# Designs tried in a protein design run: peptides against a protein of PDB entry 3OGK. Part 4

Target 1, 307 residues: chain A of PDB entry 3OGK
Amino acid sequence: ATPDRLSRRFPNLRSLKLKGKPRAAMFNLIPENWGGYVTPWVTEISNNLRQLKSVHFRRMIVSDLDLDRLAKARADDLETLKLDKCSGFTTDGLLSIVTHCRKIKTLLMEESSFSEKDGKWLHELAQHNTSLEVLNFYMTEFAKISPKDLETIARNCRSLVSVKVGDFEILELVGFFKAAANLEEFCGGSLNEDIGMPEKYMNLVFPRKLCRLGLSYMGPNEMPILFPFAAQIRKLDLLYALLETEDHCTLIQKCPNLEVLETRNVIGDRGLEVLAQYCKQLKRLRIERGADEQGMEDEEGLVSQRG

## One batch from the design tools (peptide; aimed at target 1 E111 D167 R264)

Design b1_p8_8_s2 (made by RFdiffusion4, then SolubleMPNN; from b1_p8_8, 5 letters changed)
Fold by OpenDDE base, seed 4:
Structure b1_p8_8_s2 (fold): chain B 307 residues (1-307), chain A 8 residues (1-8)
Amino acid sequence: as target 1 above (307 residues)
Amino acid sequence: ITRRELRE
């Protein structure tokens, strides 16, 4: 479909999702000029899609100019922007979005690649937004943003229910968790083992409604921080956890209400057996191959057809 | 260990 045809057929369109390059693009098999740029779509949005409030670009090339045009065209009418595995923009583009779209409810940049100039976009969001419900820059590399701005967002956005972040030290998010009283989902952060402080994370307090969780680099020493609320956990993302098969078994046994599990092959057939035994409400299971499988062909940390 | 290193 072309942008022009879309607007003519659906002038009152409220939600648009565009998918760009398939995964095969990672192998340079797809030419750059295949139509993966959002530019023509942004032009059409700006001119003809005046009721559009939700935009989702997946695997698209997005420039700062595209974001600026989109921001100015939709302004406070834009409620959702998802840059899902996109590339081509900088933090200046993000700044334009949050500056002009002050009532944005969902902002996602998960797995997007960008050039980071500064942390101003998150600061601007913190200073002016009170509508945010979902913030997701999971699996991104921001080094210049402040956890204090995230805390401010939590304080000001009372409807904030889902936050996914990159490599914030989890202890720097203590203020955020305290402020985010309605938070139901958190993914990301960084748990860092400290031999000199084995109880470094023991005093970490999570929001009371938290039920969907994925802590990065969580090992068996940190895992007990989940035990007080494990019974209310409905979704676990263990893709980036440092848990072995036995650790999985321990945690799963404490999560009888688990509905969604995402993990690596390290769970093994044994972990899957435990999962079947204790998690009767399980709806979705995702098992990915991990680097930990290299060299362990005969070890317990493998999922076979038996599981 | 990075997230990228954990996922092949």
Scores: peptide ipSAE 0.307, ipTM 0.916, DockQ to the pose 0.600
OpenDDE base, seeds 1, 2, 3, 5: peptide ipSAE 0.253, 0.053, 0.288, 0.294; ipTM 0.906, 0.809, 0.912, 0.912

Design b1_p8_8_s3 (made by RFdiffusion4, then SolubleMPNN; from b1_p8_8, 5 letters changed)
Fold by OpenDDE base, seed 3:
Formats: C-alpha cells, structure tokens, sequence
Structure b1_p8_8_s3 (fold): chain B 307 residues (1-307), chain A 8 residues (1-8)
C-alpha cells in the first residue's frame, strides 16, 4: 500500500502499523530500495491522518527529522509510538518525541539501533509525562540515561504497568520498584553475581502486582528472589537468564500459574516435561536456540522433536 | 556475557 491510498481510504485512521524489511532480508532476497523509510508515511500522517494516535514502525529506517515531524504533527494526540527494531535515528529524535508528545502512553524502541548523544530524552520524559503506561527500550544500549529518571517516571506515572529496560544494575532500580506500585511487567536489568555478597539481591522488593518478568543474567543463585511471588507469575522471559536445565525445572515447579514461557533450548526435554506437569495454564511457549548448544555435550540441554 | 552472546 502507498501512503496516499491509505489516507484516502481511511482518513479517520487511529492506529497504523508499518512493517519494513522482513527476516527474509537476511538472505539478500530483498532489493535495497524496498521502501524501508518512514519519511513518506510521516508526511502523509502529518498532512492527512489527523486522528492518528498510535504509530508502530517495525524494521524501518527512521530519521531524527521523521521523528521531529511526527512529534510536531501529532503532539499530545500521539498516545503510542513503537520503534520496533528500527534504525537511523539518534536520541535527539527521541527528545523531540517526548518534548512534543507529553501525553504519550506507550513508548517503545525495543531492539532498535540508534546513536546515543545524551540522556536528555528520558529526563524530559521524567519531568513532564504523567500518562505513561508502557515504556520499553528492551535490548537496547543506553549508557547515558539515569535510573533516577526511571524512578521519577514511576512516581509520576500512576498507570505505569509495563517497563522493559536495558542493562541497569537491578540494585539501582530499587527506588523505581518501590515507586512503580502498579507495575505488572518488568524485563531487563542486569543481575551481577558477586561471590563476596551472594545475598545482595535477596532484599529486593518487587511491585506487588508483578506477574510478567524477565530478569537478565539471572542465575541459580539469584533465582530464589522470585520464589516469594512465583505463584503469581504468569509470564517468564528466560531468554537471557543463566539457568541450566535443572534450574528451569526448579523454577517452573514454583510457577503453577504460568501462561507464557520464553526460554532457550537449555530447558531440554526434561524441562518441558516438568512444564507440562506443573503449568496447566500454559498458553504460549517460545524456545530459541542459544549459545549453549555449542558447549553442552549433555543430552539434557537439547529440545528434541519429541519434546 | 551479553544478551547478544546468549542468543545465537
């Protein structure tokens, strides 16, 4: 579809999702000029889609100019922006979005690649937004943002229910978790094993409503921090956990209400058996290939076609 | 170890 056709057919469009290059692009099957730029769409949004409040770009090229134009055109009417696996922008573009779209409820840049100039965008968001419900910069590399701004966001945004972050030290997020009283979902962070302080995470207090969780680099020593509320966990993201097959079995047995599990093949057939036995409400299972395949000589860490 | 290293 072309932008002009879209606006003519749906002048009152409220939500738009555009998908750029599919995974097939990894196989060089798609011409370079396949139209992965959002520019013509942003122009059309600005001119003709005046009711648009939700924009989702997936695997597209997005420039700072595109973001600035979008921000100014939609302003406080923009409720959702998802830059899903996008590239081409800097934190200046993000700053423009949060500066002009002060009532944004969902801001996502998961797996996007960008140039980080500063942490001003998150600070601006913290200073002026009270509407945020979903913040997601999972699997991104921000080095210049402050966990204090995240805490401020949690304090000011009473409807904040889902937050996914990069490599913040979990201990730096203590204030955030205390402030985020309505948080249901958290992914990311960084758990760092300390041989000298094995219990350094045991006093972490998670939000009471937390039921969707994915802590990065969680090993068997840190896993017990979940046990007090494991029965209320509905979704686990273990893709970036450091759990072996037996650890998976231990955790899964404690999560009888689990509905969604995402993990690596390290779960093994044994883990899948345990999952079937204890998690009767399971709706979705995602198993990805992990680096563990190259080193695990042990049969237990592989998912067979029978499992 | 990085997230990228965990995913092949």
Amino acid sequence: as target 1 above (307 residues)
Amino acid sequence: ITRKELRE
Scores: peptide ipSAE 0.259, ipTM 0.904, DockQ to the pose 0.599
OpenDDE base, seeds 1, 2, 4, 5: peptide ipSAE 0.225, 0.056, 0.192, 0.077; ipTM 0.897, 0.811, 0.886, 0.834

Design b1_p8_8_s4 (made by RFdiffusion4, then SolubleMPNN; from b1_p8_8, 5 letters changed)
Fold by OpenDDE base, seed 5:
Structure b1_p8_8_s4 (fold): chain B 307 residues (1-307), chain A 8 residues (1-8)
Amino acid sequence: as target 1 above (307 residues)
Amino acid sequence: ITREELRR
C-alpha cells in the first residue's frame, strides 16, 4: 500500500506497523527505491494520521530527520515507537523522540543498527518520562548510556513492566532492579564469569514480580541465581545462555509454570523430554539453530524428529 | 560456544 492510500482509507488509524521487504538485508546495499524508507510514511503520519499513537517499523530505513519529524508531529500523543531491526539513524534521532514524546509508554529499538553519538537520549528519558511501561533495546550496542539513567527510569516510571537491554554488566543494574518494583520482564545484560569469584552474582536481587527472563551469557555457574524464583518463571529466553543440554534439563525441571521457552538446538531430545515432563503449561517453544550444531559431535545436542 | 558465536 502507498502512504496516501492508507490515510484515505483509515484516517483514524491509531496503530501502524510497516514491514520492510528484505530479510537480513545489508541496508547499505539496498536500492533507494525498494520501499524500505520510512520517510514517505512519516510525511503521511505528520499530515494525515493525527490519531496515530503507535508506530512499528520493522526492517525499515529510518533517518534522524524521520525521527525528528515523527517526534514533533505526534509529540505527547505518541505512546509507542518500535524501531524493530531498523537502521539509518543515530542517537540524535532517539534524543528527538524522547525530548518531544514525553508520554511515550513503549520505546523499542530491538536489533536495530545505529550510530551512537552519546547517551543523552537515555538521560533525557530518565529526566522527564514517568509514563514508560516498556523499554527495549535488546540486541543493540549502546556503549555510552548509563545504568544510572536506567535506574532513574525505574524509579520514576511506576508502570515499568518490561525492560530489555544490551550488554550491561548485571552488577551495574543492581540499583535498577531495586528501583523497578513492578518489573515483570527483563532480558539482556551481561553475565561475566569470574573464575576467582564464582559467587559474583549470587546476591543479585531481582524484582519480586519478575516472571519473564532472558539473561545473556548465563552459564551453569550463574544459573542458580534463578532457582529462588524459578517456580514463578513463565517465559525463559535461553537463546544467548551458555547452557548445555544437562543445564537445560536442570533449569527446566525447576520451572513448572513455564509457558514460553526460547532456546537453541542444544536443548536436545533429552531436554525436550524433560520439558514435556515438567512444564505442563507450556504454550510456545522456539528452538533455533545455533553454533552448537557445529561443535557437537554427539546426538544429545540435537533435536531430532522424535523430540 | 563463545559469546561472539552466539551473536552470529
Scores: peptide ipSAE 0.254, ipTM 0.906, DockQ to the pose 0.372
OpenDDE base, seeds 1, 2, 3, 4: peptide ipSAE 0.252, 0.237, 0.253, 0.231; ipTM 0.906, 0.899, 0.905, 0.901; seeds 3, 4 fail the geometry check

## One batch from the design tools (peptide; aimed at target 1 L242 E288 A291)

Design b1_p9_1 (made by RFdiffusion4)
Pose (drawn by RFdiffusion4):
Structure b1_p9_1 (pose): chain A 307 residues (1-307), chain P 9 residues (1-9)
Amino acid sequence: as target 1 above (307 residues)
Amino acid sequence: SALREELEE
């Protein structure tokens, strides 16, 4: 339908969600220029959806121009913006929205592709934003943003509940973790072990409420930092973990309250057996495919009728 | 990085 039709039928929308490209685009089957331009929609938002406080674009083309317009037109009213698997913008667009939308509660860019010119958008949030509840750049290449800015955001945003990040060194986020007193969910970061520091981590202060998490590149040697509070973990994202079938069993075994598990097929039939009696409350399970070229990651990394 | 590339493929 045209944007005109949407605003005529529902002039007082508070919340809007638009999907563009077919689902196949998540698997590199759809041309990049196929469509899903968000621009006519943002123009319609400017003129006729004067009550909109939340926008979620999914698999759409979003330009800097169209985010500059959205930020100016909705300003302090924009409580939530989700750029979900979108493309076509840069850090100029992010900066525009974080400077004009001073009361953003939730900002999300998971799996989006954009050009990164600088890190001022995150710094701008750190300097002025107090209201942020959820910040999410989970699956994203950011090389110019400072972990100091993220820590500062945690110090200023009492209601920060959920943060998902890129390849920050976990050790750089120690300050962030101490400051994020209310943090219930963390995903991302980078666990980089060096033989030099056998106990490079073991001294992580995780927020005492963290119960939904996934640490990227987590190996068997760093896995134990989760044991002190594994009884509390309700969601686990081992999708980007570097741990073998045996290690999965040992961790899953310690999470009796786990309701959501996402993992690669390295979980193996053996891991599913463990999951079968320790985690009776499990509600959602997703076993993605792993490295399927040189053996199934190990000789148990195949799930079957047994599992 | 290689893991992510393989998952994307």

Design b1_p9_1_s1 (made by RFdiffusion4, then SolubleMPNN; from b1_p9_1, 5 letters changed)
Fold by OpenDDE base, seed 1:
Structure b1_p9_1_s1 (fold): chain B 307 residues (1-307), chain A 9 residues (1-9)
Amino acid sequence: as target 1 above (307 residues)
Amino acid sequence: SRLRELMRK
């Protein structure tokens, strides 16, 4: 499709999702000559799509100028922005979005590649937004943002239900978890083993409604922190957990209401058997082959046709 | 990062 044709056909469009270059038989929605840039679309949005409140760019090239134009054009009407596996922007672009779109509810930049200039964007969001429901910068590497701003967001955005972050030390998020009273989903963070303090995470208090979870670098020593509320877990992201096959079995047995599981091949046939036995409500299963599992000698950590 | 190492791609 072309931007002008879309706007003429659907002038009252509320939600737009654009996909860039195809991967795994994905459809390329933009002409090849545009190189996957969102610029022509942003121009069209600015001029003709006055009711657009949700924008999802997937695998697109997005510049700071594009974000600035989009932000100014849609302002408080923009409720959702998803920069899904995008590239080409810096945190200045994000700053523009949160500055101008004060009522944004969903902000996602999961797996996007960007240049980080500062943490101002998150600070601005914390200072002025009260509408945020979903914040997702999962699998990104922000180094200049403050966990205090995340806590402020949780305090001010009472409808905040899903937060996915990069490598924040989990202990720095204690205040965030306390403030995020309505949080249902959390992914990311960083669990760091401390030989001198093996119980450093045992006293973590999670939001009471938490039911979708993926703690990065969670090993078997940290896994017990989930046990008190494992029965209410509906979704587990174990892609970046450091669990072996038996650890998977242990955890899965404690999650009878699990609906979605994402994990690596290390779950093995045994883990899949346990999953089938204990998780009768399972709706979706994703198994990836992690780099750490390539060439594994332990057959227990492999999924065969049996599993 | 450790996270990247866990990813195959």
Scores: peptide ipSAE 0.022, ipTM 0.667, DockQ to the pose 0.384
OpenDDE base, seeds 2, 3, 4, 5: peptide ipSAE 0.019, 0.021, 0.020, 0.020; ipTM 0.645, 0.654, 0.642, 0.647; seed 2 fails the geometry check

Design b1_p9_1_s2 (made by RFdiffusion4, then SolubleMPNN; from b1_p9_1, 5 letters changed)
Fold by OpenDDE base, seed 1:
Structure b1_p9_1_s2 (fold): chain B 307 residues (1-307), chain A 9 residues (1-9)
Amino acid sequence: as target 1 above (307 residues)
Amino acid sequence: DELREALRK
């Protein structure tokens, strides 16, 4: 479909999702003229799609100019922007979005590749937004943003229910968790083992409504922090956890209301058996091959046809 | 540390 055809057929379109057609290859292997640029679509949105409030770009090339144009064209009418596995922009583009779209409810840039110039975009969002419901920069490499801005967002956005972040030290998010009273989902962060302080995370206080969770680098020593509310957990993302098969069994057994599990092959057949036994409400299971499995000859960490 | 790095790739 072409942008012009879309607007002519659906002038009152409220939600648009565009998917690029990258080969399974990395972006660097895609020719520049492959047609994955959002530019013509942003032009069409700006000119003809005046009711559009939700935009989702997946695996597309997005420039700062594209984001700036989109931001100015939709302004406070833009409620959702998802830059899903996109590339080509910098934090200047993000700054434009949050500056002009002050009523944005969902902002996602999960797994996007970008050039980070500063942390101003998150600061601007913290200073002016009160509408945010979903913030997701999971699996990104922001190094210049402040946990304090995230805390401010939580304080000001009372409808904030889902936050996924990069490698923030979890202890730096204590203020955020305290402020995020309505938070239901959290993914990311960084749990860092400290030999001199093995219990450094045991006093973490999570939001009371938290039921969808994925803590990065969570090992068996940190896993017990979930036990007090394990029964209310509905979704677990263990893709980046440092749990072995036995650890999976321990945790899964404590989550009888689990509906979604994402993990690596390390769960093994034994873990799957435990999952089947204790998690009767399971709706979705995702198992990926982890890099850690390439060297593991241990049969317990393998999913066979029996699982 | 090696596992963490592997998970990021």
Scores: peptide ipSAE 0.126, ipTM 0.856, DockQ to the pose 0.273
OpenDDE base, seeds 2, 3, 4, 5: peptide ipSAE 0.103, 0.121, 0.110, 0.116; ipTM 0.844, 0.852, 0.850, 0.851

Design b1_p9_1_s3 (made by RFdiffusion4, then SolubleMPNN; from b1_p9_1, 5 letters changed)
Fold by OpenDDE base, seed 1:
Structure b1_p9_1_s3 (fold): chain B 307 residues (1-307), chain A 9 residues (1-9)
Amino acid sequence: as target 1 above (307 residues)
Amino acid sequence: DELRELLRK
């Protein structure tokens, strides 16, 4: 479809999702000559889609100018912006969004590629937003943002329920976790082993409602921090965990209410058996072939047709 | 450290 045709047919559109690279069975919504740029869509949104409150760009090229135009056009009517695996923008574009869209509830840039100029966008969000429910910059590499701003967001946004971040040291997020009283989902962070302080993470206090979790670089030494609330865990993202097959078995046995598991092939047939035995509410299972498993001779870390 | 790097790729 073309932007103009969409607006004519659906002038009252509230939610728009655009995909730049369709999968084999999907309709290509964007002509090839547009190269996956959101620009023509943003123009149409600005002019004709006055009720649009949710925008999801997936695998699109998004410039700062596009974001600025979108921000100014929708302002406080924009509730959701998802830049899903997008590229072409800088943190200036993000700053424009949070500056103009002060009632945004969902802001996602998961797996997007961007140029980081500063951390002002997160600071601005922290200073002025009280509506945020979902913040997701998972699998991104922000180096100039402050965990203090994240804490401020948690304090000010009482409806904040899901936060996914990059490689923040988890200990720097203690204040955030304390402030995020209604947080149900957390992914990311960085657990760093310290030989001199093996229990450095044992005193971490997580939000009481936390039930969807994915701690990056969590190894078997850190895994016990989950045990006190493992029974309430409904979703685990173990894609970036440093758990072996037996570690998976140990953790899974403690999560009888698990509904979603994402992990690597290291779970093995044994892990899958344990999963089937203990997690009767499982709804979704994702197993990726991790780079760490390439060339591994250990047979336990392989999923066969039996598993 | 090496494993972390591999996971990021």
Scores: peptide ipSAE 0.077, ipTM 0.820, DockQ to the pose 0.214
OpenDDE base, seeds 2, 3, 4, 5: peptide ipSAE 0.060, 0.074, 0.064, 0.064; ipTM 0.808, 0.815, 0.815, 0.806

Design b1_p9_1_s4 (made by RFdiffusion4, then SolubleMPNN; from b1_p9_1, 4 letters changed)
Fold by OpenDDE base, seed 4:
Structure b1_p9_1_s4 (fold): chain B 307 residues (1-307), chain A 9 residues (1-9)
Amino acid sequence: as target 1 above (307 residues)
Amino acid sequence: SELRELLRK
């Protein structure tokens, strides 16, 4: 479909999801003549889609100008913006979004590639937004944003339920976790081993309602921090955890209410057996090949049809 | 530690 055809047929459209070029494939959904650029769609949104409140761009090229136009056109009517695996923008574009769309509820940039100029966008969001429910910049590289702004967001946005971040030192998020009283989902952060202080994470306090979790670089030494609330965990993202097969078995055994598991093939057939035994409510299982396979293929760390 | 390095790439 083309932007103009869409607006003519559905002038009262509230939600739009566009998919650009798949990896190593031709463009999907969008005609090739428009390329993978959101520009023509943003123009159409600005002019003709006055009720649009949710926008999801997946694998598209998005410029700062596009974001600025979208922000100004939809303003406080924009509730959801997802830049899913997009590229072409800078943090200036994000700043425009949060400046003009002060009632945004969902903001996602997961796996997007961008140029980082500063941390102003997160600061602006912290200063003016009280509506945010979902914030997701998982698997991104922000180096200039402040954990304090994230904490402020948690204090001001009482409906905040899901936050996924990049490589924040987890100890810098203590204030955030304390403030995020209604948080149900957290992914990201960075757990860093310290030989001189091996128990530096033992006193971490997580939000009471936390049940969907993925801590990056969590190893067996840090894993026990989950044990106090393991029974309430419904979803685990272990894709970036540093757990071996036996570690998986240990953790899974403590999560009888697990519904969704995402991990690498290091779980092995043994881990899958344990999963089947202890996690009777499991609904979804995602197993990926990890980068660790290139050097550490053990028999127990492989998934076969036996699992 | 080795796995961490691999995951970062």
Scores: peptide ipSAE 0.036, ipTM 0.740, DockQ to the pose 0.184
OpenDDE base, seeds 1, 2, 3, 5: peptide ipSAE 0.035, 0.033, 0.034, 0.034; ipTM 0.762, 0.735, 0.744, 0.727

Design b1_p9_2 (made by RFdiffusion4)
Pose (drawn by RFdiffusion4):
Structure b1_p9_2 (pose): chain A 307 residues (1-307), chain P 9 residues (1-9)
Amino acid sequence: as target 1 above (307 residues)
Amino acid sequence: SKIVERLKK
């Protein structure tokens, strides 16, 4: 339908969610220029959806111009913006929204593709934003943003509950973790082990409410940092973990309250067996496919009728 | 796969 039709039928929308490209686009089957331009919608939002406080774009083309318009038109009213699997914008668009929308509660860019010119958008949040509840750039290449800015955000945003990040060294986030007292969910970061520091991590202060998490590139040697509070973990994202079938069993075994598990097929039939009696409350399970070229990651990384 | 490409990096 046209944006005109939407605003005529529902002039007082508070929350809008638009999807664009077909689901096939998540698998590199849809041309990049196929469509899903968000622009007519943002123009309609400017003129006729004057009550809108939350926008979620999914698999859509979003430009800097369109986000500059959205930020100016909705300003302090924009409580939540989700750029979900979108493309076509840059850090100029992010900066525009974080400077004009001073009360953003939830900002999300998971799996989006954009051009990164600088890191001022994150710094701008760190300097003036107090209201942030959820910040999410989970699956994203950011090379110019400072972990110091993220720590500062945690110090200023009492209500920060959920943060998902890119390839920050976990050690650089120690300050962030101490400051994020109310943090219930963390995903991302980078666990980079060097033989030089056998115990490079073991001294992580995780927020005492963290129960939904996934540490990227986590190996068997760093896995134990989860054991002190594994009884509390309700959601686990081992999708980007570097741990073998045997290690999965050991960790899954320690999470009796796990309700959500996402992992690669390295979990193996053996891992599913473990999951079968330790985690009776499991509600959602997603076994993605792993590295399927040179053996199934190990000789147990195949799930079957047994699992 | 995108996951595989990332893990290879």

Design b1_p9_2_s1 (made by RFdiffusion4, then SolubleMPNN; from b1_p9_2, 6 letters changed)
Fold by OpenDDE base, seed 4:
Order: C-alpha cells, then sequence, then structure tokens
Structure b1_p9_2_s1 (fold): chain B 307 residues (1-307), chain A 9 residues (1-9)
C-alpha cells in the first residue's frame, strides 16, 4: 500500500508495477496522499530497493526529477523501464535514463504525454547502448528524434527484437530495417500516400524474422508490401490501418498463421467469417469501435452477433 | 489514443 511497507516486506524486489488509476484490485497500492505521483516510490526505490531491475509505471505522473533519481539510483542495474500512459516528464528525463542506465533492455513510453525539448535521448541511447531488446514509443509524437539514431540502435543492439515507434515516415526507416536483423515486431511509422509516386513503398525490405506488425495509415495500396511474408505473420495491429472490410478479407486470407488480430469494427461480419475460415491458429481477437463507425452506412462494415 | 484521434479527424 505504501512504498515503505513494500520495501520492508520485499527488500529484494526485482520487478515493480504501479498503476496510477488502478482497478479495484490494485486500489490499495496507491498512497492516498500522493495520488498518481511516482515520487514517493522512486524515493523508496532509490533508498531501499537495491535489487530492482524492472519498473513499470502505468497512468502515473512522472517528473524529470523522478526519472533522474531513478536513473542514478539503479544505473546499469535497471533493465526495464515502462512509462505506460504516463505524463509530467520531458525528454530531459528520458535523457537521464538512457545516460545512466546504459544496459537497459526494455524502454517503453507508449501513449505517454510529455514535453519534447530535443532528440538527445535517442541519440544518447544510440551512442552507448548495446543491450536494448525492446524499444516502444508507440502512439507518441516525437518530432525532434532522428531515424538515423534508430538505425544506429538497430546496428548496435543485436538482441533488438521489438520496436514500436511514432510517426516516422516508413521510407526513413529503410536503414533501420536493414540493420535490425533480428527484429520480430514492428509497430507504428507513417505511410503517406503519394499520387505522383504510387509505388513508393513497394521496394521496402522488412527484417526476415518480422512476424508481429502494425503499420500506421496502411491503406489498400500499401498493403501488398506485406504479401511476400504474410504467411509468417503471427500478429497484426490494424487499429490504425486504413483498410476497409474487403481489404481486411484480402489480407487475412493471406495470413494463415495469424494468432493475434487487433482491428476496428470495419472488419465486419464478413471479415470475421474470413478470419474464421483461414486463420485456424487465432488465439486473440480485439475489435475496437473506430472513428469510422460514425460515418458508416454499410451494415456489412459492422460487427454483429453473427460475427 | 493520439493515433485514434487523428483517424477521427
Amino acid sequence: as target 1 above (307 residues)
Amino acid sequence: SELAKRLAE
């Protein structure tokens, strides 16, 4: 319930996950006086949790000072940091983390809200880290980071297996994909249609082991870039793809080994029928109500009880 | 999500 109680009971704690807006089961883990601030927890980590390797903050307020303290306290012992839907920090805090925690394996800030000052944090990570396995700033908006640094990370981190990014133009990631030889998962990026160059993405070369994929803004014109390796795709994130029902059917039919699908209601009952027919290894299906629901006149594009 | 917001626009 409180940081001090945690450290007293579990002085050798290796992994900590905190949720700022907990469900009923985790309500007692949040100190009443501190709300969703990580500060008291970081203080306790710094002082008493000397074996802690993994930290996961979800929906919490994290300041640059908190990150700096955590970074200095755990240094190269910190293997995992997940800032999951957190807020309150800037890229200076991220810089502190990557500067002091040079052996970090997992760095996540998915859906976090922050103030971007510069791209130094990614550059520093690129210059010094060789241990990174998972990098995830999916659904974030970094405008000042360099795709070249991402490429450098891929080149230097041989164990890099999962990368999720924001709005990088996919063509700027060509070097990254070439360098990331062991990459199994990629999400994010930005596919931008160009009427004057319809085949601009056709020559994209993806890592050979890529099997979990979610390309943002992928439309039917870009979808064929997946066809050469569609049979090896195990997970698809189509939440932010620009595919209609028929496009879903086309793609799903080409992914017989699909295990996880995340998509919007646009898949429709028809898409679900195709999914059931062709994807016999499917383990998880997530269907969200997308923005398209507001404008859809086609009943086929909606999931009903039949689907 | 931020991406969802962009798709809604």
Scores: peptide ipSAE 0.013, ipTM 0.550, DockQ to the pose 0.357
OpenDDE base, seeds 1, 2, 3, 5: peptide ipSAE 0.013, 0.011, 0.012, 0.012; ipTM 0.551, 0.533, 0.543, 0.545

Design b1_p9_2_s2 (made by RFdiffusion4, then SolubleMPNN; from b1_p9_2, 4 letters changed)
Fold by OpenDDE base, seed 2:
Structure b1_p9_2_s2 (fold): chain B 307 residues (1-307), chain A 9 residues (1-9)
Amino acid sequence: as target 1 above (307 residues)
Amino acid sequence: SELAERLAK
């Protein structure tokens, strides 16, 4: 499909999702006319898709110029932008988006690769946006953004329900959690073990409506912070948790209303048995092979056909 | 796993 054909066939298109090549290594080998670059699509959006409010680019090459053009063309009409596993842009492109699209509701950069110049984009978002519902830069590395801006976003965006972040120290997000009164989903952060203060996270207060959760690097010592509200948890992302089989069993037993679980092979057949016993509302289970689990012979850490 | 397959449907 070509951009021009799309606009001619669907002039009133409101939502567009484009998928590039499945392998990132092949991005540089894809000519613009093959759909690897978003440029021709952004041009078409700017000229002919005047009702477009949602854009999802998956595994595409996106430049700052592309983002700038998109931002200016759609402005406050743009409600959703998802840069899903994209590359080629810098934080300047993000700044343009949040500067011009002040009513954006969903902003996603999950697993995208980019050059970080500064934290201005998040600051600008914090200063001017009150519409944000979903913010997701999960599995990204931002070193120059401020937790304070995230807190400001939570304070100003009362419809904020889902936030996924990168490597923020979880204690730096205390203010954010206090402000995010309607937050239902949180993923990411960083839990850092401190031998000198083993319970440094025990007083962490989560939003009252939180029911979908994935804390990065959560180990068995930190896991108890979930226990007070484990019964209300509907989704757990344990892909990046540091839990062993028995830890999984312990946590799962406390989550009787769990509907979605994402974890690694470490759950084992034993963990799956516990899951079946205690989580009667489970609807979706995703088990990935962890890199650290390759070659493990421990039956407890392996999921067999029986599981 | 059998459980995973059942839940994936």
Scores: peptide ipSAE 0.012, ipTM 0.552, DockQ to the pose 0.033
OpenDDE base, seeds 1, 3, 4, 5: peptide ipSAE 0.011, 0.011, 0.011, 0.008; ipTM 0.560, 0.531, 0.536, 0.530; seed 1 fails the geometry check

